# Designs tried in a protein design run: peptides against a protein of PDB entry 6GMG. Part 231

Target 1, 331 residues: chain A of PDB entry 6GMG
Amino acid sequence: DSDDRVTPPAEPLDRMPDPYRPSYGRAETVVNNYIRKWQQVYSHRDGRKQQMTEEQREWLSYGCVGVTWVNSGQYPTNRLAFASFDEDRFKNELKNGRPRSGETRAEFEGRVAKESFDEEKGFQRAREVASVMNRALENAHDESAYLDNLKKELANGNDALRNEDARSPFYSALRNTPSFKERNGGNHDPSRMKAVIYSKHFWSGQDRSSSADKRKYGDPDAFRPAPGTGLVDMSRDRNIPRSPTSPGEGFVNFDYGWFGAQTEADADKTVWTHGNHYHAPNGSLGAMHVYESKFRNWSEGYSDFDRGAYVITFIPKSWNTAPDKVKQGWP

## One batch from the design tools (peptide; made by RFdiffusion4, then SolubleMPNN)

Design b2_p18_4_s1 (from b2_p18_4, 9 letters changed)
Fold by OpenDDE base, seed 5:
Structure b2_p18_4_s1 (fold): chain B 331 residues (1-331), chain A 18 residues (1-18)
Amino acid sequence: as target 1 above (331 residues)
Amino acid sequence: SELDKNYEDTKKGLLSRK
């Protein structure tokens, strides 16, 4: 059915966007208009506005993941992911709480687990770590210097991440970033890179060897952050959607939201950019729409998902896909 | 709040929500 996906046409570099539409607290527009905005606001390389390339437009056409893809420069690998989970709340609720009327035990446990995640704290943890990384990057001109700086920063803050293995995604993330190695990107110079954040919503019950109940209602033990570090092992995330609980019911496999490197301290005022579906202007789904949502709108998620992760990756500082301030909508 | 539920986004698996 992906055969209906179409790459949006090129937009003239100087074409200004049409006004965005308000949509339930979000700013919404069609993908072509987002391309126009992107070219005006986010396209800059070394301070020069760029037309979105065909390749970038193709990436974008994949929907929500496409927004993150085009802005991060790579398909999300989700290896360096953070979340916050209240284990005490979870245990207490399981012990003292009761299923709602008509709610199965498995459904109850899944719901309690979902509710034990704190999206805001997870986001804040990612921002904290990104800040540490950015400090480590700032004056490092090779990877060794970056890693040394990073370890020092972590030690100074008594951060549990200092105990991570050298092979951990935490330490290997930079070297595994394609744009870091590119001549027009980082050129192997950490100081030319900056940490950025995106978020993924997904389903916990992805283990096919587990019970059907876990696949339907969630796996309470899956994708929890490690204590102290907040790191989530994403290795078992295979983009498997929630299993239907009734005939005809279907769920989507994931949602992605792009945050970048906004400096707004108030989480509620941060803007998250995401898409609704792949671009299918001639298909049943229709044209792709792009949303710029406040954190509350993004973090609400959908019933399709019971996990939210906040992922750190890197982009060259020369890119403007992650500006300090993101304005919602247009103008 | 009401959200756009006409959602389908997959590179590695095409799924849509009605």
Scores: peptide ipSAE 0.027, ipTM 0.703, DockQ to the pose 0.135; fails the geometry check
Fold by OpenDDE base, seed 2:
Structure b2_p18_4_s1 (fold): chain B 331 residues (1-331), chain A 18 residues (1-18)
Amino acid sequence: as target 1 above (331 residues)
Amino acid sequence: SELDKNYEDTKKGLLSRK
């Protein structure tokens, strides 16, 4: 429910951002100031700065998802998602580990499952796949050529993704991207597109038919990556938040972080852009703030979530919403 | 639609990211 949500006003195209402020290792600013930065740095289409449109400002106003929305050009579908899960660690800890004092069995299992995910490896897998896709996009002027290139690349690397069905999100992601079909976007030319990455944090215990314990403490078996490919089936993610464990407790439904297409090889030095909540300057939540976090800060997540996925989508190369280098904060 | 639900089901985040 975002009844108090307000679309931020337009910012003059030439208005420079105010300095960001540090916030626990992050760079923080109010949404209006992020719009200013966005217009100076990320708004470029075909090399020309653009004022953020009313539609884009409206998208942005939705909070963390809004940051990914405005930069990717579409509401996140999350279909092409990757993660890394240590099955051996999980099994061994369940077998040999013990619940902490006061910890229920369900809570123990949920925690062990959460801790068995490796955010860095998940991110690296997504980057690896994005690189393969980008190579496949090069010099491919129709979807058929792209798909052929992709299969060849995967075969060369002996990647398990080569065995995915043609209808898999992996192979269908490009053609299902609206900007790919737009005249001023890809114009149905894969070589005009590039792969980009964002991340989603969410709760595993979303099945309403499952036990209350799973909804409160997590479902250890939910949203695991497939072995070999790293693909996560996101079809059961309905943005259902964690169930409260005590009266008055509430949890957030999701978090999104925008990475784009940074080329920084060191994961720890990559910058992730995200928002705190929808923009409600006249409401109890207040104005939306935008954060630019290093990977460590982003990947830590919150107790609201026990899953992290790294998602690949596509944007036109003519957009500058996913530059090779992202500078944290301003200036 | 599922998309519409997702569109309306936005984050009611914490007051701050600490």
Scores: peptide ipSAE 0.031, ipTM 0.713, DockQ to the pose 0.282; fails the geometry check
Fold by OpenDDE base, seed 4:
Structure b2_p18_4_s1 (fold): chain B 331 residues (1-331), chain A 18 residues (1-18)
Amino acid sequence: as target 1 above (331 residues)
Amino acid sequence: SELDKNYEDTKKGLLSRK
């Protein structure tokens, strides 16, 4: 019951976290303990530790999306999303492959499409673009300067993103970031902002006008990245979950993982923070748990989802929600 | 499983994962 959601209580600013619990290669803790860690490690504004506000605790209580929400400062819009899809692999497998025993044609095609996405390459593309954006931000003190720098960087790299429309999510992302406009945030100064990354897992078969098979087993043609840019059109993502394939089966609408701005070059060593469900300590679901997973654990995903996107947004450099180094668990 | 698979949760117009 949605009415069971509860905002976690405030934690004293100086309260240290309890040790995290290892769980299948990741670190796990209850949401209240994550708040304690967050206050010690990620809460800093201009180097000063802050108590998580009631508003932030409420955001966090929404589960996996809440983790990204509290750390990015806004509810995810997912407009600037990247992925990598191997078209040749997809075509080859469809042509030369065969359905498994008991697998329908639609199920086969959906599976092959899912397997044709490369999570690591998608993540790498997002990091590449974030780096370009960060370089463009460095010495820009107004949006015009930022955009000029960005165009120059893209031209130098012969990046297809240079051909995007000025109104596209790529070029409009900064100006549409609330924290960019805040006095204690960017204060309209691009050089005070930095690009950050989070990931969303979701279902491809969301078109209700399509076949039932696509809703059950995936739409092989949906949410593919554009060639050259890697951009995914997320406009048709309406948080519709996978349709049941058997009686009593149900699926979750999405999963979110927070990466931030880690500088670790090895993708396998990066840490992704996510939650299991909304906080319902007195309900059937129970208390929300927060997980800090390595990339392998995050990118594996669940059967609920057949798409993964890596999204870029911005936060003020004065925030410490996206540090260069993230340590898994506690201590 | 660690991920609850019940159904989509909507609270105050915001979608939440269960």
Scores: peptide ipSAE 0.026, ipTM 0.710, DockQ to the pose 0.086; fails the geometry check
Fold by OpenDDE base, seed 1:
Structure b2_p18_4_s1 (fold): chain B 331 residues (1-331), chain A 18 residues (1-18)
Amino acid sequence: as target 1 above (331 residues)
Amino acid sequence: SELDKNYEDTKKGLLSRK
């Protein structure tokens, strides 16, 4: 599994990062240098810089998920996930479109389904919901007040989320956030918390009882957002990778990208932070690298994945892991 | 890209992009 994984060493609190390198429209650096940047820019608790703890460095060492883990403060549960799917486009393409030369019917349907997801609209939906949540949090000093505010905001906007069950991940997400309950975090005060966003790329064809074609080329019906709300049921995501289509081919289970709470209105100008693999400086994979990508580069994804979800969670406002402005690279 | 060549799964097995 990750037998070669190593926890990056501690970096002095005042050590400045080396310049990032450009890489295919992204800014790229080794994990140790990201720790230096993180300590200078993102580490602040109540306005004070913090050295990344050993525990946080261990989380980070897990790669792409590690970046989201260290910045959100918890391992991603992915329960409050959003996406956008164009059902009309999907139906129309299936009816009127044709497989490409050499493309099987299953491959065609999987591709059409993948292309029917709109990453930008999915991201915008998550941002919209996060904004509503932040308004509900702003002056709420207990969970009951937060939930009441949230329902009022949704009613005013005629949002379908107002009809979700009280046990839904949408309404239970805050109470299930460890940092909300921590004394030095939210301390059970919603007004001390803010909504943040990360993204997960994964494979739709994870059902082992389904056809081999779905596992190879995607399940067109899997992980679609609910109409009106945009919520994606992530319960069947078990981190199962795409099945090989040829001998020797292999795919990765997932990719994670951290957005946080940037206020940049233009989606194309937002910055997404992610890692390539777990840190294995003495192993075959080598040292972990961290990338800061524009939305276009992040949302493009890889052939390993045919689904993208935008997930909302919460962090204390006293943390600076999700600033309103993120600069790409260093300096 | 460099990402494509070296990216590996962080949990649930050792998988590499090819």
Scores: peptide ipSAE 0.033, ipTM 0.711, DockQ to the pose 0.135; fails the geometry check

Design b2_p18_4_s2 (from b2_p18_4, 9 letters changed)
Fold by OpenDDE base, seed 3:
Structure b2_p18_4_s2 (fold): chain B 331 residues (1-331), chain A 18 residues (1-18)
Amino acid sequence: as target 1 above (331 residues)
Amino acid sequence: SELDKNYEDTKKGFLSRK
């Protein structure tokens, strides 16, 4: 019950974190301790360490989405999302493959579709686009200059994104970012902003007008990236979980992982920060835990989800919630 | 447990893992 959610208490600004616990190749800690780390490492505004505000602590308390929320400064809109899908692999496996023993045709098709997504390529596409955007932002002091720079960069790379509509999430993302308009944020100056990345795991079979099989085993045709651009239409993602396949089975609606703006070239060495559930220290769920996972641990996801999207948004450069280097765990 | 996930959506409420 959401009524069990509690906002974690304030932590003293200078309180050091306790050591994280290793867990399945990840670093794990309770949310209160993450707040301590956050204040020491990620809280800086204009170079000054900040105590996590009550509002920020409340955002964080919502679990996995809360981690992305507090670090991005806004609730995820997921509009500018990228993925990679191997159409040839999908067609080939459907043609030449067969359901496993006990696997239904629908389950087989859903599985094949899920396996046809390449998480690493999707992530790399997002990083590529973020890099282009950052170059476009660098010396642009108004939105018009940013957009002109962006078009030029895309043209130079012969990128299909150059053909997107001016109102598309790709071109409108910056202007639609609240922190861009804030006086203490971007102040309408693109050069004060930088692109950041987070990831969302979710279920493809969300169309209630489709077959029950698609809701249970996935919709092979849903949430595929557009060829050339890699853009995923997220408009139909309504946080609807996978339908149970057996009595008593239940699935969660989504998972979010925060990457930020790490410069580590090796995807496998990048760190993703996420939470397990909303903070309910006095409830059945217990205290919220925060995980810092390597890409492999993050990208493998759970059976609850058959889609992974990598989303670009923006934060002020004055924030330190997306540093170039993220260290896993503590110390 | 990491598998015992329950997520909230500020717009639609929360979903609890069963």
Scores: peptide ipSAE 0.026, ipTM 0.706, DockQ to the pose 0.120; fails the geometry check
Fold by OpenDDE base, seed 2:
Structure b2_p18_4_s2 (fold): chain B 331 residues (1-331), chain A 18 residues (1-18)
Amino acid sequence: as target 1 above (331 residues)
Amino acid sequence: SELDKNYEDTKKGFLSRK
């Protein structure tokens, strides 16, 4: 399994990163060099840069999820997820469209479903909600005040999220964030927290009781956002990869991209940070590499995945893992 | 290459591209 995973060694606090290199339109570097950048740019607590701890380096070593893990402060729960799906496009294409040459009906339906998702609109929805949450967090010094503010904001915008259950991931996300409860984090003070965003790519055909075709080509009905809210029920995401369609074929289970809290209004100019695999410098996979991709590069994903979700979580404002501006690469 | 990815889940293990 992942027995050859290695925790990257500590980097001196004042060591500057080596220059990143371009790779497929994105900035790329080895994990150790990312640690150097992280310490210079993202490590700050209360304005003071910190050396990445052994625990954080261990989290990071897990690859793409590790990047989100170290920056969010917790393993992704993915409960508060958003997407955008064009139902009309999906229905019309199924009705009027035709399978490509050699494409099975299942392949066609899976592809049409995948193409009916709008990554940009999904991302924008998450940003919209995060903004609402941030306004609600402002000047709220207990959870009750936060929730009241949130409901008011939603009412003012006539947002369907106002109708969500009090126990929904939307309303419970803050209280379920470990850093919110930490003394040096939120300390149970919502006004000390801010909403942040990451994205997960995964496979829709994860139901083992469904047809083999759905597992191979996607489940058109799975992981769709709820109308009005854009919320995706992620409860059935069990990190099950796409099933092989031919002997020897294999797919990875997920991809994670860290956005944080960038204020860049143009989605195409936002930067997403992600990793390729767990760190195995002495193994066949080699050293972990970290990529900083523009939204277009991130949102395109891979054939391994047919779903993308944009997830909201929270971090203390004292952390600098989610700055307003992210610069791609180094210097 | 960019496609030479092997993502690991801390709970479920890892998968690799072949």
Scores: peptide ipSAE 0.026, ipTM 0.698, DockQ to the pose 0.121
Fold by OpenDDE base, seed 1:
Structure b2_p18_4_s2 (fold): chain B 331 residues (1-331), chain A 18 residues (1-18)
Amino acid sequence: as target 1 above (331 residues)
Amino acid sequence: SELDKNYEDTKKGFLSRK
């Protein structure tokens, strides 16, 4: 019951976090303790620590999406999403592979499609694009200058994104970012903003008009990245979970992981922050927990999901929710 | 535990693992 959700109480600004605990190779803590860490490490505006506001605590209380929400400053729109799909692998496996014992054809095709996505390459693509955007932002003092810089950068790299329509989420993402327009944010100055990345895990088989098999085992053709650009059309992602394959089985709707703007070149050493569920300390689900996972732990995902997207958005440079270096756990 | 996930969507409500 969503009514069980509770907004975590305020934490004193000077309260230090308790030590994190190991959990499945990642660092784990209760949401209240994450708020303490957040205030010490990520809360800074113009170099000054800030207490997490009631609004921010409320956002955070929604679980995994709440972590991304509080750090990005807006509810995820997921419009500028990237992935990598190995079409040759997919075709080859379908042609030359065979279903496992007890595996249906639909299950086989869904699995092969899932395995044909490369999470690391998808992440790399998002980082590449974010870097291009950051270069375009650096000395641009209006949106026109930003867009001109962006097109020049893309042309220099012979990037297929240069051919995107002006109305594409790629070019419209900055102007559609609330913090860009805020006086204390970007104030319509692109050079005051930076690109950041988060990831979403979700189910491909969301089309109710499709076969039951696709809803149960995945839609091999859904949510593939466009060739050259790597862009994923997320318009059909309606947060519909995987359909049960057996009576009593159930799946969750999505998972979100926050990366930000880490500069660590080795993907395996990057840290991803995410939550388990909405905060319900007095309910059946219990208190929300926050995890800081290495890329391997994050990208592994769950059987609930067969797609992963890496999404770019923007935050003001004055925010410290996306630092260059993220330390896993506490201390 | 990490496997005991129940995510809430601000628009669609919540879904949980069974």
Scores: peptide ipSAE 0.026, ipTM 0.706, DockQ to the pose 0.139
Fold by OpenDDE base, seed 5:
Structure b2_p18_4_s2 (fold): chain B 331 residues (1-331), chain A 18 residues (1-18)
Amino acid sequence: as target 1 above (331 residues)
Amino acid sequence: SELDKNYEDTKKGFLSRK
């Protein structure tokens, strides 16, 4: 029960973390220890370490989304999302493939759709776009300059995003970022901001007006990226989990992984930070654990989800929640 | 994996995996 959620206590600013432990190729630690690491590594504002505030600790306590929340500075809106979908593969498999033994047609179609998404290419697209945005931000001191730079960059690359409407999440994302407007954040200066990336895993079959089969096995047509841009319309994502296929079965509504702004060129070597559940040290779930996973571990996902999106948002450059390099675990 | 797969939605509360 969510009522068991507890805000982790404050950790002394200079308290060093205990060593992380390996967990299925990941580095794992309890949330309190992550706070210690966060204060040592990620807390810096204008180069100065900060104690994680009560508000930040509260955000963090919400689990996987909490990790992204505390590091991005806002609850994920997921509006600027990217993915990669192989339409040809999908069509071909539907036409020429067959359901597995015991697999229903709906289950087959859902699976084929899921398998037609490429997490790595989706991530690559997000990184590409983030890079373009960062170039546009670099010397722009007002939003108009940023938008002009962005359009120029896109035109130079013949990127289909240049054709997006001015009201598109792509162009409006910066102005809709709270930290952009904060005095100690961007202060309305784009050059003080940088693009960052997080990922969300979720279920496609969320339309309650659709068939039960789609809710159980996925909606093959839902949450596909637009051709050329890679943009995913996330407006219909309402954090609705997969419907159970058998009595007693239950699925989780989402998973979030924080990437930030790592510069590691090899996707497989990038580190993704995420949590298992809300912090309930006195409840049945127990203490929240934080995991630092390689891309392979993160992108693998779970059967709870058939979609993965890579989302771009912005944070002030003065924050160190998205450093160029992330190291797994401690020390 | 054997990872504890329980999550809380800030709006909808706790959800658990099979």
Scores: peptide ipSAE 0.025, ipTM 0.704, DockQ to the pose 0.132

